Peptides against a protein of PDB entry 4GMN. Designs and how they scored, part 76

Target 1, 375 residues: chain A of PDB entry 4GMN
Amino acid sequence: RYANITLLALVTLASIGTDFQETLVKGNQGSRESPISAADEEWNGFDDADGDAMDVDQKSSSGEDQEEDYEEIDVKEDDEDDDDDSITSEMQADMERVVGADGTDDGDLEDLPTLRELIQTAVPQLIRLSNLPIDSDESLTIQSHALSALNNISWTISCLEFANGENANIHNAWYPTAKKIWRKTILPILEADSADLKLATQVTSLAWAVARVLHGETPTDGNPHRKFISLYHSSKQQAGGNSNSIEEPEDPFQGLGVKCIGVVGSLAHDPAPIEVNREVGVFLVTLLRQSNNVPPAEIVEALNQLFDIYGDEELACDKEVFWKDGFLKHLEEFLPKMRTLTKGIDKRTQPELRTRADEALLNLGRFVQYKKKHA

## One batch from the design tools (peptide; aimed at target 1 T156 K259)

Design b2_p26_7_s3 (made by RFdiffusion4, then SolubleMPNN; from b2_p26_7, 18 letters changed)
Fold by OpenDDE base, seed 4:
Structure b2_p26_7_s3 (fold): chain B 375 residues (1-375), chain A 26 residues (1-26)
Amino acid sequence: as target 1 above (375 residues)
Amino acid sequence: SAGDELAKKALALQQKRISERMDKLS
């Protein structure tokens, strides 16, 4: 009973996070295009495996026909349908405010009540649920749904620009909560060293969403970048050995390898410790050097991370890592390989991957030229 | 999954930001 209610609430929170994101993306694009009808994603109900009920021949004892007058309890169908429409409308109104507000520096989410409740009320519960002892398939399911909801909320918030003091109120509200997700959800799961690739993928997705906001301010306790680098390598070793189709995600950018790169890249941004930046930078550059054995999507993400980390010459990591460790040479030597790699992607079968690779190739050329001018 | 679509949209925004930054640096 409580499990089903908890699962329903987690599914609802995950849905809420999705609808919130859709409104955010539409708002940021300035296109007041009509609400795309919510695709009725038919929640594929639990396949009740018809367990063969053993025919226990219970003897028909002929007990007497007491006509007990069953009073028809008029179950008033309380129209619970009214509450769902109200939440979606409030969320839409909050998102329209987030997109439309020329950043009122009021560090309070007073004008964003739904987002406030998500951050202050829902997320702390999701963190609690993600930390339940795993003692049953039910507790594992609850953890998975809690991670999914946290992922959706975190990715949604990570779609906001926080540069130059934009959305400072949301950033200030989210920042302590994001650190709490990191310390209370992500780190404990990473430390449990589970061989569960599904759980590893979920926590890495969440870690990426969180790290895209916290960047180098992500807690460095326990060297999480090394854990994600280790997870990257472990995931490659497992994929190479068992011809069991780990369902390669249909989207090449949703692979665990890409997610690991995205996390560690995000962790390496200023003000990350220079040693963390170096270890990540060396990892990323090493992927480029070994590119013949690296999926194109991982190369695209590794390049994007390198551009974002080392795109500012005023940062300590530019002098102490990028120039000192000779990264420009490796990027320049990679340019012809990237051209070959990008041209090898079929535009017909992998149009998105090809587009993202063409962009990354263009940016690599620009970045190498920039760094050569500033050498 | 809904989470993958969220990640995809967020990565598209990140890519745009990176491309715009690299265009300004070139």
Scores: peptide ipSAE 0.401, ipTM 0.907, DockQ to the pose 0.874
OpenDDE base, seeds 1, 2, 3, 5: peptide ipSAE 0.401, 0.404, 0.232, 0.399; ipTM 0.907, 0.908, 0.743, 0.906; seeds 2, 3 fail the geometry check

Design b2_p26_7_s4 (made by RFdiffusion4, then SolubleMPNN; from b2_p26_7, 16 letters changed)
Fold by OpenDDE base, seed 3:
Structure b2_p26_7_s4 (fold): chain B 375 residues (1-375), chain A 26 residues (1-26)
Amino acid sequence: as target 1 above (375 residues)
Amino acid sequence: SGSDELAKKARDLELERISKKMDELA
């Protein structure tokens, strides 16, 4: 009983996190006239595979008709008007405020009560549920749903602009909670060294969403960047040996390799320790050097992370890592390979991957030119 | 899954941000 209620609550929290993101994105698009054509990817419904349910004619016997007079408890169908407004009026009002709020620097979410309760009440419970002792399949299911809810919430918050003091109130409220997710959920799961690739994928997705907000301020306790680099390599070794192809996610950017790159790239930003930045930078540049054996989506992500990490010449990592370790030469040598890789992606079968690769190729050219000018 | 759509939208925002940053550097 209690577990089923907990699972239902976790599924509901995961759905709320999704709906919250959709309206945040719609609200932010309303201010920018650029028609990002929502490609209506028609949800091609699950083709009901006509599984021939074998007619098991179990002729079970004539148990006696005890006419127990079930008193018709006149359950008044309270017509709960399923106002299936999936977005509560309070949630919509919070979203309009997030889009319209001149960043009051006070980390007070008084004006965002739904978001406040999500961060202050729901997330701490999800952290607790994700960190329960695993003693049953039910405990594993609870952990998976708690991680899913935390993932959706964390990704939603990571889609907010926090540059230039935008959404400072949300950032300030989220920041301690994000660190708590990292320390109490992500690190313990990574330290348990489970061979469960599903759990590893869930925790890495959550880690990426959290690290997209915390960046180089992500807790460095236990060198988590090395754990994600190790996980990247381990995931590649397992895919090569077992013919149980873990169904590569239909979206090439949902792969565990991409998620690992996204996490470690985010962890390497200033003010990360220079040695953390170096280890990540060397990892990313090494992927480009070995690009013949690396999925195109991982190359795109690795490039984007490199541009983001080393796009500022005033940062210590530019001098102490980028220039010192000769990263420019590797980027220049990769440019013709990236052109070949990008041209090899079919626009008809993989339109998103091709678009992202075309942009990453363009940005690589720009970035190399920039760095040559500032050499 | 709703999680995959979230991650896609997040990647689109990240791509826009990175492309803008590279345009400012050029």
Scores: peptide ipSAE 0.332, ipTM 0.875, DockQ to the pose 0.831
OpenDDE base, seeds 1, 2, 4, 5: peptide ipSAE 0.330, 0.318, 0.327, 0.322; ipTM 0.874, 0.869, 0.875, 0.873

Design b2_p26_8 (made by RFdiffusion4)
Pose (drawn by RFdiffusion4):
Structure b2_p26_8 (pose): chain A 285 residues (1-30, 108-237, 251-375), chain P 26 residues (1-26)
Amino acid sequence: RYANITLLALVTLASIGTDFQETLVKGNQGDLEDLPTLRELIQTAVPQLIRLSNLPIDSDESLTIQSHALSALNNISWTISCLEFANGENANIHNAWYPTAKKIWRKTILPILEADSADLKLATQVTSLAWAVARVLHGETPTDGNPHRKFISLYHSSKQDPFQGLGVKCIGVVGSLAHDPAPIEVNREVGVFLVTLLRQSNNVPPAEIVEALNQLFDIYGDEELACDKEVFWKDGFLKHLEEFLPKMRTLTKGIDKRTQPELRTRADEALLNLGRFVQYKKKHA
Amino acid sequence: AEMEEIKENVAEFEKEMAEEEIEAAA
């Protein structure tokens, strides 16, 4: 039963996690009662995956169970974070998911992040899931072991398809949990790291530049948020952004539209947004 | 208005990233 009974179930639940994303797209061309697949994924499939993700690991075989359990959590969390939840959008699905997303973070991402050592493959798996969960949580994400510091250290140390880089994952997840209403100090650290990435953009992969710019735009674009005054202005983030604008233009033109297109067109949007961003705040004390 | 456009661009980008992660996991 081993090869069939356990591994097959996980790989299939993970595929179900992947393919539900097509239901969302096709459904559009036309209390989760209307989405039983999603309802069952959250209420039934996910609790068992959190359990499996937790347990040793005493043996290599259970090392694979954990990995597969993390793959399924990852695919589901990612597909769910592909929904618009800003404003009142998709509120029914947001309430069904949010507490569970908190659990996945506390019971799965956090204990694994507690024991630093040793894997790169596993470190990559947890960051990918944590990024998916934090895209929904948006600073409501738990601040316990000061996880942003760990993901920040993971970025620099793992320095030794552009958008699949682990570094992009570290930028995204730390950037997502630093949105309001996060602890203002947690936001200060994450914002400082994201800006430092630009000041020292001399060696940062272009995709990591685009993610850092999108995370910053996503965080400090509202003057009513305490962190816009408490951090963005208090620490003068505006100067580095104005200084980075020329540096950003050359690196963008340094990207072969023909090899490969996506990064180029994505970077064009970031410089475009970067210019518009430097204006809007320039207009605000 | 420019800020709204920036927020839309960021949302589109995040969707693209989520799709790529889904594809990559697949």

Design b2_p26_8_s1 (made by RFdiffusion4, then SolubleMPNN; from b2_p26_8, 16 letters changed)
Fold by OpenDDE base, seed 1:
Structure b2_p26_8_s1 (fold): chain B 375 residues (1-375), chain A 26 residues (1-26)
Amino acid sequence: as target 1 above (375 residues)
Amino acid sequence: SALEEIRETVRRYQRELALQQLEAAK
């Protein structure tokens, strides 16, 4: 009985996250920038316009990571066959305790009480529900719905503009929660090394949404970029074998390969460790070199990620990775291949893929010209 | 229940954000 109520609540949270994303996307449809269209922003380079670099004193508030010693709740495996109803009551009481113990400074979202409650009350509960032991089909269903709700919330927040200190109150409230989702939900599921491609797709979608806000400040513990690169390669090996093609999503940009690229690309942004940036950059450039065997949507995503990672010449990764590892040569050699690839996409059958490929081709040309001017 | 409060909370947010977006679009 409780499982059905929990499931109905998770379905409602997931629906709300979807309705919220649709509301943001509709609000942004007044401005043409879908989060897909933000990747479609014409990369103009840094125009040499003498525009006063406003010294945005990024006071890195080094909030001392108070290592809140999360006491390992020694979950004694008491093997008692106690009825399914008891776990749900302890889950509810402990959900109330987790919500009450996070002294997240309530002050930053005074004007957004419902976002505050979503972040402070709903998300911690969803994190808990996503980490339940998988002992039944019901537990697997609960996890899947919790991941779907977290995904929709995280994607919605990742569609807000945070550049130039915009929405700083929302960013500050979300940032610690996004790190909690990463550490408590994403990493444990990735470490469980499940052969479940559905679960892998859900967690990778969530990881991309979280990493789109955290970027290079995403926790690098356990080298998660390598896990997503491994998942990318594993997903390609399975698609080549048995004709149990998990129906490739009708949308080519919803594929697991695109999601893996989006995650690792986001993880590689400054201030990511140069080693992480290098491994991701080499992975992305290798996809371009192997483009004959890579879906066009993955090439588009890999290009956009490369532009975002290496667009700024002041970043350490420009000198230490982009120039040092000779990425410009690989991008220049890829230009004629990208032109052929883009022209091969039928505008009638795949209009979105063609538009995004035309934009990525344009941006690649500009990016190569920009980097040649600054060589 | 905490779940009903979450549902009501999130329904309010959808309304508040939809209102803010309608105000920002003016």
Scores: peptide ipSAE 0.023, ipTM 0.536, DockQ to the pose 0.026
OpenDDE base, seeds 2, 3, 4, 5: peptide ipSAE 0.000, 0.019, 0.020, 0.020; ipTM 0.291, 0.474, 0.551, 0.480

Design b2_p26_8_s2 (made by RFdiffusion4, then SolubleMPNN; from b2_p26_8, 19 letters changed)
Fold by OpenDDE base, seed 4:
Formats: sequence, structure tokens, C-alpha cells
Structure b2_p26_8_s2 (fold): chain B 375 residues (1-375), chain A 26 residues (1-26)
Amino acid sequence: as target 1 above (375 residues)
Amino acid sequence: SDLERIRETVRRYQRFLGLKELEASK
């Protein structure tokens, strides 16, 4: 009974997070065509585990058959369809305000009551749930659903523009909560050194969503970038050995390898320590050098992260890492390989991967030319 | 409103967790 209420609440919070993401994507489709690939982790429904319905023997008390003539109250089928549209309307109104608001610098979400309730009320509960002692399959299920809900909420918020002081109210409200998710949910799970790749994938997805907002201000305590790099390598070793098909996600961009790259790339942004930036930069450039054995989606993500990290020549990482470690040479040497890789992707079977690879190839050519001009 | 359903779900959930914490403290 109580597990079911907890689970229902978590499913509901995960759904709300997804519905917000969908609403944000639909609202943003009217302006700039940047396909923020919705991390549509379709919630694969409950397997109908045959929970033995304990036959509670309702003792049939033989109460007398009073044939009370129940008048057929014409229960008008009140269109139950109106209730689903109401959720979407309040959420849509909050998202329309998010897109339209000249953000006040105050971390006040007065005008965003649904988002405020998610950040201030739901997320602290989800953090607590994700930190429950794992002592049963039920507690593991609760953790998984809490991570899913945190993921959906965090991804939705990470899809907002925060550059140039946009959405500053949301950023200021989310920022301390994002740090709390990182310190209380992500780090403890990463430190537990679990061989559970499902849990590792969930926590890495959440870590990417959180790190997409915190960037180089993500807490560097315990060198989490090295844990994600280690997880990347461990995931590749397992895929090569055990024919237990961890079903490669149908979406190549939902793979654990892509998620690891996204996390470490996000962690390496200014003001990250130069040593963290260097270790991540070397990791990413090494993937490009080894591209013959790297999935195309991981190459696309690694390129995008390299462009974002090293796109600004005024940053300390440009001089101290990019130029000092000779990354331009590696990017230039990779350009013909990227052309071959991109051409090898079938447009018919993998249209998204091909589009994103064509864009990454175009950007790589521009980036190499830019860096050569600014040498 | 759905916000009230969420708040009610969260409040039910908080009450449930508070009850579990009270049961675990006994």
C-alpha cells in the first residue's frame, strides 16, 4: 500500500517533468530550430508483476435485500478529457512566462508557481528518496523512480537559456538545488561503486542535466570527472565482453558513453580548475584520435563539448590547455576522419545522427579555421 | 487544480515519509 503511493507520486512527478519538457520543446519550436533532443526516456511502464492478490475473505454478512429503486441518475459522461488539458494549460502558462519573462535577478519564482513547487517542494523529497538505504528491490525501485523524476525536472530546467542573464530568477532558484542534487544524490551514488549499469546510466543522465546548468561551477570535490571517465571506459569494457545485450538504446544519443561525455564536457567549462579542464580535454581529444572504435554519437558529443569548452579565446583554458597541449593539431588531423565517419552514416536509417554529424563536421571545419586565425 | 493534486500528492507523500520516519524511530 504505502510503496504504491510513493511509486505513484514518483511516477506523477516524473510525468510532470516530462510534460514540462514537452511543453518547453513545443513552445521553443516557434522560435529557434535548435533541436534540443528531448531526452524522451519513455517511461517503460510497469511490468505487470502478478502480485498475488491476497484474497481477503470478505465475510458475506447476509444483509437483507432492500430493493431500493435507484433512480437512474443520468450520469452525464462529463468529458473526462477536460482534466488532461487543464494540467497542460497551467504548465503551458508557466512555460510561456519562462520564455517571455525578462528575468528579475531575484531567485523568486512568484510568477512560476508550478516550477516553484517542483523546485522547492518536490525536488527536496526526490533527493531524500534517492538517498534511501537500498535494502530491498522496493527501495531500489523507489531510488530509480526518484532519479527518473529528478532527471526529467533537471533536463527541463537545463533546456532553458541562462546566458546573458536570461531566466535569472529560475537560474538563481535552481542553482542551489542543482548543487544539492549533485552533492546529495549524484556523488553518493557515484561513490557507492555499484556494478549496476542501469543505476549508473540514470545517475549519469541526471549528472549531465545538472552539469548543463552548473558547468564549471559544479562541485569538484572528489574529482567526479575522473569517475565519469572511468565509467565511460568501464562501460566499453563490459560491452566488449558479456553478450548480455544491454540493449543499446534505440537513440544513439541516449547511450551511457554519450552521457559520460556530456557530463565531463559540462564539468570542464570555466571556471573549472585547469587540471580538470585538461584531463577532460585530453579525454575528449583522445576519443577523436581513437574514433575508429568510438560510436558516431559519442564523437558528435565530444566535438560539441570541445567547441563549447574551447570556443572562447579569453578563457584561461584556451592558452593553458588548448594551445599548450596542441589540441588544434588533433582537431585538424581528425577533420578528414570526421568527413568519412559522417558519410558512412545512412541518412535513411539514422537521419538524426546524420544531421547532427553533418552539423558537427561543419562546426569542426569552422572551429579549426577560427583557431588557425587566432593562433 | 493539478498544482493542488501535486501539492496533495507531495503532502500525502510527506505525511507518509514522516510516518515511516516515526515508525523507524520506534
Scores: peptide ipSAE 0.030, ipTM 0.598, DockQ to the pose 0.018
OpenDDE base, seeds 1, 2, 3, 5: peptide ipSAE 0.021, 0.022, 0.020, 0.021; ipTM 0.581, 0.598, 0.542, 0.554

Design b2_p26_8_s3 (made by RFdiffusion4, then SolubleMPNN; from b2_p26_8, 18 letters changed)
Fold by OpenDDE base, seed 2:
Order: structure tokens, then C-alpha cells, then sequence
Structure b2_p26_8_s3 (fold): chain B 375 residues (1-375), chain A 26 residues (1-26)
């Protein structure tokens, strides 16, 4: 009885987190930024105000456009009026009320009582449930659902902007809880060194969501970055050996490899210890050097993480790692390989992967130019 | 029932989340 109620509560909490994730993704799809593409912000290097607009005279090479007369198949879009009546007048009134509250009110989640209750009441229970001794299939199921709920809640919160003191009330409420998830849920599971790839994928997903908020302030106890790097390598060895198709997620960006890269990249951000940053940076640059054996989605994620980690020249990691370990040379040498890789992705079969690869290629070009100017 | 209270909490959460989305999209 208690287990079924707990399971139902966990499934419900996980579904709330999914619905919210989907809602944030849809809201961000109205703005072209998928929350996964919020990391795909075109890395506009620091506004060097010296706008020497080099007129790149695009010499129009008159390639003969063979007008292949693609007959417009007039696919009647049946306008199924999906009455997305989901924005009830009550939601709109509550929106106007929360937007109209210019209240500079301090770090209390007074305006977000349910989010407060999730962070303060639900998450501490989910952490306890994720830490239960695995002694039965029921306890394993409870752990999996608790991890799913924690993942969805953590991911949801990680989609909020916290830069420049935005959402500081949410950040301040979440931060101690995120650290607790890390120390109580993530680390113990990583320390158990389970061969369960499903559990590893769940904990890595959760770790990524948590690390996207904590960044370099993520607890470094037990060198978790090395565990995720080890997990990355172990996952590649297992995929090569066991033809047990663990259904590679249809989405290339949902792969365990991408998730491992996302975690370790996030862990390496300032104020991470320079040695942690170095080990992660070397790992990421090594993936680029070995790109012929690395999935394109992992290359895209590794590039984005490198841009985020080393985009700021004022950070200690720029001097002590990026320049000292000669990362610019590796990025410059990778640029033609990235062009080839990106062009090799079929726009018809993998449109998202192609778009994100095109963006990462553009950003790589800009990043290399920026770093050359600041050398 | 505890299930109805959970569902009501869920619906309240989804509303607050729509508000967070609008704050994140600004």
C-alpha cells in the first residue's frame, strides 16, 4: 500500500516535472531557443566596440542555379484547430499579477508557493527514496522513479536564467537543495560503481541538470568529474562489445556520452579548481582530436562546453589551462574537421543535429578568431 | 482524497510553471 502510493506520488512528481519541461521548451520554441539551445546562444564574443566592419565582399560566384522545378505538392494543412485553450483566463490574470508585482521582494518564494513546496518538501523525500537500500525490484523501481522526479524538477529549474541576479529567489531556494541532491543522491550512486547503464544514465541526467545550476560550485568531493569521464569511456566500451541494443535514444543529444560531457563541462566552469578544469578541458579537447570516432552530438556538446568554460579571458582557467595547454591550436586544427563533419550530417534525416552542428561550427570560427585577437 | 490534493497541487504547480516560463522568456 505505501509503496503504491509512493510510486504514484513519484510518477506524479515526475510528470509535473516533464509537463513543466515541455512547457518551458514550448515557451522557448516560441522564441527559437530550445532550452538545450540556450547553450547554443551564438557566442558573441565580448563586445569589442571597435566595429571595424570588414566588408567581406561576398563575390557572388554565379553558380548556375538549376531551377529544379519542385512541384509544390499542395499538402492541404488540415488546420486542426488544436484549441490550445491551455492559457486559461485565470493563468492570464495570474500572469498579469506576477508581472505587475515589480516587488523587488527578497529571496522568499512567496509568489511561488508550489515551487517552494516542491523544493522544501518533495525533493527531500525524493532524495531519501533515491537512497533506499536496493533489496528488491520494488526498491529499484522506487529509486528509478525518485531519480526521474528529481531529474525533471532539477532540469526545470536549470532552464531558468540565473545570470546577473535573475531569479535570485529561486536560485537561493534551489542552491542548498541542489547541493543536497548532489551529495546525497548523485555521489552515492556514482560511488556504488554499478554496471547498470540505465541507473548510470538516470544519475548522469540528474547530475547534468544539477550541475547546470551549480557549475563550478558543485561539490568536488571524491572527484566526480573523473567518475563521469570514466563512465563516458566505459559506456563506449560497452556499446562496442554488447550488441544488446540498449535503444540508443532516437535523439542524439539524449545519449549517455552527451550527458557525461554536459556534466563534466558544467563542473569545470569557474570557480572550479584549476586541476578539475584542466582534466575536463583536456578530456574535451581530446574528443575533438579523436572526432573521427566520436558521435557528432558529443562533438557539438564538447564544443559548446569549451566555449562556455573558456569564453571569459579574465578567468584563471583561460591563462592557466587554455593558453598554457595550447587549446587554441587544437581548436584551430579542428575547424576544417568540424566543417566536414557538419556537411556530412543530412539535413533531411537529422535536422536538429545539423542545425546545432552548424551553430557550433559558426561559434568555433568566432571563438578561434576571438582567441587569436586576444593572444 | 490524498490523490485529489496531489492533483490540485500539480495543477497549481503547472500554473506557477507557466508563470516561470513567461519570466524566463523575457
Amino acid sequence: as target 1 above (375 residues)
Amino acid sequence: SDLEEIRETVRRYQRELGLLELKASR
Scores: peptide ipSAE 0.051, ipTM 0.666, DockQ to the pose 0.026
OpenDDE base, seeds 1, 3, 4, 5: peptide ipSAE 0.077, 0.021, 0.022, 0.021; ipTM 0.708, 0.542, 0.554, 0.497; seeds 1, 4 fail the geometry check

Design b2_p26_8_s4 (made by RFdiffusion4, then SolubleMPNN; from b2_p26_8, 18 letters changed)
Fold by OpenDDE base, seed 2:
Structure b2_p26_8_s4 (fold): chain B 375 residues (1-375), chain A 26 residues (1-26)
Amino acid sequence: as target 1 above (375 residues)
Amino acid sequence: SDLEEIRRTVREYQRFLAQQQLEASR
């Protein structure tokens, strides 16, 4: 009885977070600013205020792209007016508070009682449930659902902007809880060295969501970056074997490989130890060098992580890793390969992957030019 | 009970999500 209701609550928490991710993704199909599309923002470098806009005369090579008259399949949007009157006037008032909350730097979620209860009450219980001894199929199911709920909560919070002191109250409330998730849920599962790829995928997704907020402040105890790099390599070895391929997710960006890259990239951000940054940076650059054997989505993620990690020249990792280990040369040598890779993605069958690859290619060109100017 | 608290927190989280959805739709 308790297990079934806990399971239902966990399934409900997990579904809510999935619906949110889907709605953030769908809402961002309208507004270009998906937090996954923060990778879609043209990396303009740091605005050097004095940079004359070099009019790069895009000589329009007039390739006569034949206008294939794709008939507008009038997909009748069945406006199912599901009057989901679920937006209570209280919710609207709390939204006006989130939008109108002058950044009170106090980590007090007094104005966000919902989020406070989620962080302070639900998450500690989910952490406990994710750490139950696995002695039954029921305990395994509870763990899986607890991980899914933690994942969705953590992803939702990781989609908030925390730059420039935005959402500082949420950040300050989440930060100690995120560290608890890392230490109490993620690390123990990674240390158990389970051959369960499903569990590994769940914990890696959660780790990415948590690491997107903690960045280089993620606890480095036990070298978790090496565990995720090892998991990346192990996942590639298993995918090549005749074992029941866990169906590669239809979304190429939901793959375990992408998730591993996202985690280790996030872990390598300042103020990560330089040796952690180096090991991750070398891993990412090695993926680019081996790009012929790497899925395009993993290349896109690896590029975005490299831009984010090494975008700031004031960081110790720029001098001690990027320049010292000669990463610029590898990025330059990768440019023509990236152009070929991107052009090889069919816009019709993989439109999202193509868009994100086109953006990553553009950003790679800009990043290489930026780094050459600042050499 | 811990379960009623989880259910409350779930409902509250649904509200927070619906709020964030409306912010992302603006």
Scores: peptide ipSAE 0.021, ipTM 0.613, DockQ to the pose 0.027
OpenDDE base, seeds 1, 3, 4, 5: peptide ipSAE 0.020, 0.019, 0.019, 0.020; ipTM 0.535, 0.543, 0.547, 0.553; seed 4 fails the geometry check

## One batch from the design tools (peptide; aimed at target 1 W208 D251 Q254 K259)

Design b2_p27_1 (made by RFdiffusion4)
Pose (drawn by RFdiffusion4):
Structure b2_p27_1 (pose): chain A 285 residues (1-30, 108-237, 251-375), chain P 27 residues (1-27)
Amino acid sequence: RYANITLLALVTLASIGTDFQETLVKGNQGDLEDLPTLRELIQTAVPQLIRLSNLPIDSDESLTIQSHALSALNNISWTISCLEFANGENANIHNAWYPTAKKIWRKTILPILEADSADLKLATQVTSLAWAVARVLHGETPTDGNPHRKFISLYHSSKQDPFQGLGVKCIGVVGSLAHDPAPIEVNREVGVFLVTLLRQSNNVPPAEIVEALNQLFDIYGDEELACDKEVFWKDGFLKHLEEFLPKMRTLTKGIDKRTQPELRTRADEALLNLGRFVQYKKKHA
Amino acid sequence: SEFHTEATENALRNFRRNRRNEIKAEE
């Protein structure tokens, strides 16, 4: 039963996590009662995956169960975070997911992040999941073990397809949990790290530059948020952004549209947004 | 604000694209 009974069930639940994304796309070309697959995924499939993700690990075989359990959590969390939840959008699905997303963070991502050592493969798996969960949580994400510090240290230390880099994951998840209404100090650290990435953009992979710019635009683009005055202005983030604008133009043109297109067109949008961003705030004390 | 909304939309779209690339890589 082993090869069939356990591993097969996880790989299939993870595939179900992947393919539900196609239901969302195809469903558009035409209390989660209307989405029983999603309802079952959250209420039934996910609680068992959190359990499996937690348990040792006493043996290598259970080392694979944990990995596969993390793969399924990752695919589901990712697909769900592909929904628009800004404003009142998709509110029914948001309420069904948000508490569970908090559990996944507390019961799965956090204990695993507690024992620093040792794996890169596993460190990559948890960050990917944490990034997916924090895309929905948006600073409502728990601030307990000061996880942003750990993901920040994971970025620099793991320094030793451009958008699948672990570094991109570290930028995204730390950037996502630093949105309002996060602790203003947590925001200060994450914002400082994201800006420092630009000041020292001399050696940062272009994809990590694009993610850092998108995370910053996503965080400090609202003057009503305490962190816009408390951090963006208090620490003069504006100067580094104005200084980075020329540096950003050359690196963008340094990307071969023909090899490969996506990063190039994505970086073009970031410089475009970077210019528009430098103007909007320039207009605000 | 309007700019913030646009930035959120762009970020989410890029996020979705990254997910699609991840799926391709798993295959």

Design b2_p27_1_s2 (made by RFdiffusion4, then SolubleMPNN; from b2_p27_1, 17 letters changed)
Fold by OpenDDE base, seed 3:
Structure b2_p27_1_s2 (fold): chain B 375 residues (1-375), chain A 27 residues (1-27)
Amino acid sequence: as target 1 above (375 residues)
Amino acid sequence: SEFHEESRRQTLRLSQERFKREVEAEK
């Protein structure tokens, strides 16, 4: 009984996290539709040419109106408005405020009461549930649902813009909670060294969501980047041996390999220790060198992470890692391989993967040119 | 750099779409 109520509550919290994400995506799409000022259509003047009005007297042929009595089949549209009332009016109002806020208020979440309760009340309970002793299938189920709910909340928050002081109030409220998720949920599961690939995938997804906000300020205790690199390699070795296809997720970007790359890439951002940055950078560049045996989605993610880590020339990692370890040469040598890889993706069968690969290829060309100008 | 802002916005959007599908696959 208590387990079923707990599971229902966890599923509900996971759904709320999804609905927040959908609302944020819709709000961000609406804000990007800045009206393209239709101003610059040069109205080329209509030249007044006098052409004669020929009076063509088209005779009205009176075709007989056969009134075919179409019986209106009153298809009762059962508007099952499954108004999935999961988005409370309060949650919607909080999300509208987040999307509309000029983000400069370092203030408390006073204006975001639902988000405050989610961060301050719900997440601490989910962290507690994710740390239950695993002694039964029931406790495993509770942990999985708690991880799912934490994942959804963490990903939703990680989709907010925090650059340039945007959403600083949300960032400041989330930051200590994100560190708590890392220390209390993620690290203990990673230290348990479980052979459970499902659990590893869930914790890695959560770790990526958390690390997308914390970046290089993610706690480096116990070298978590090495654990995710090890998990990446272990997952590749297992996939090669047992033809028990754990169904590769239909989405090439949901694979454990891509999640591992996303985590370690995020962990390597400034102000991460230069040694952490180097180990991650070498890992990512090594994937590009071995690209013939690496899924295209992992290559796309590895490129994006390399751009995000090394695109600021003012950072210590630019001189101490990027230039010192000769990463530019590896990126230049990878350009023709990336062109071949991208062209090999069928737009009809894998439209998203192709789009993301086309973007990553474009960005790789631009990035190489950028780095050559700043050499 | 201007390059980073545009690339990062794309990476964020793609991570959002990815996350949506992960949540849909867990239901």
Scores: peptide ipSAE 0.027, ipTM 0.649, DockQ to the pose 0.697
OpenDDE base, seeds 1, 2, 4, 5: peptide ipSAE 0.027, 0.025, 0.021, 0.025; ipTM 0.641, 0.599, 0.578, 0.639; seeds 2, 4 fail the geometry check

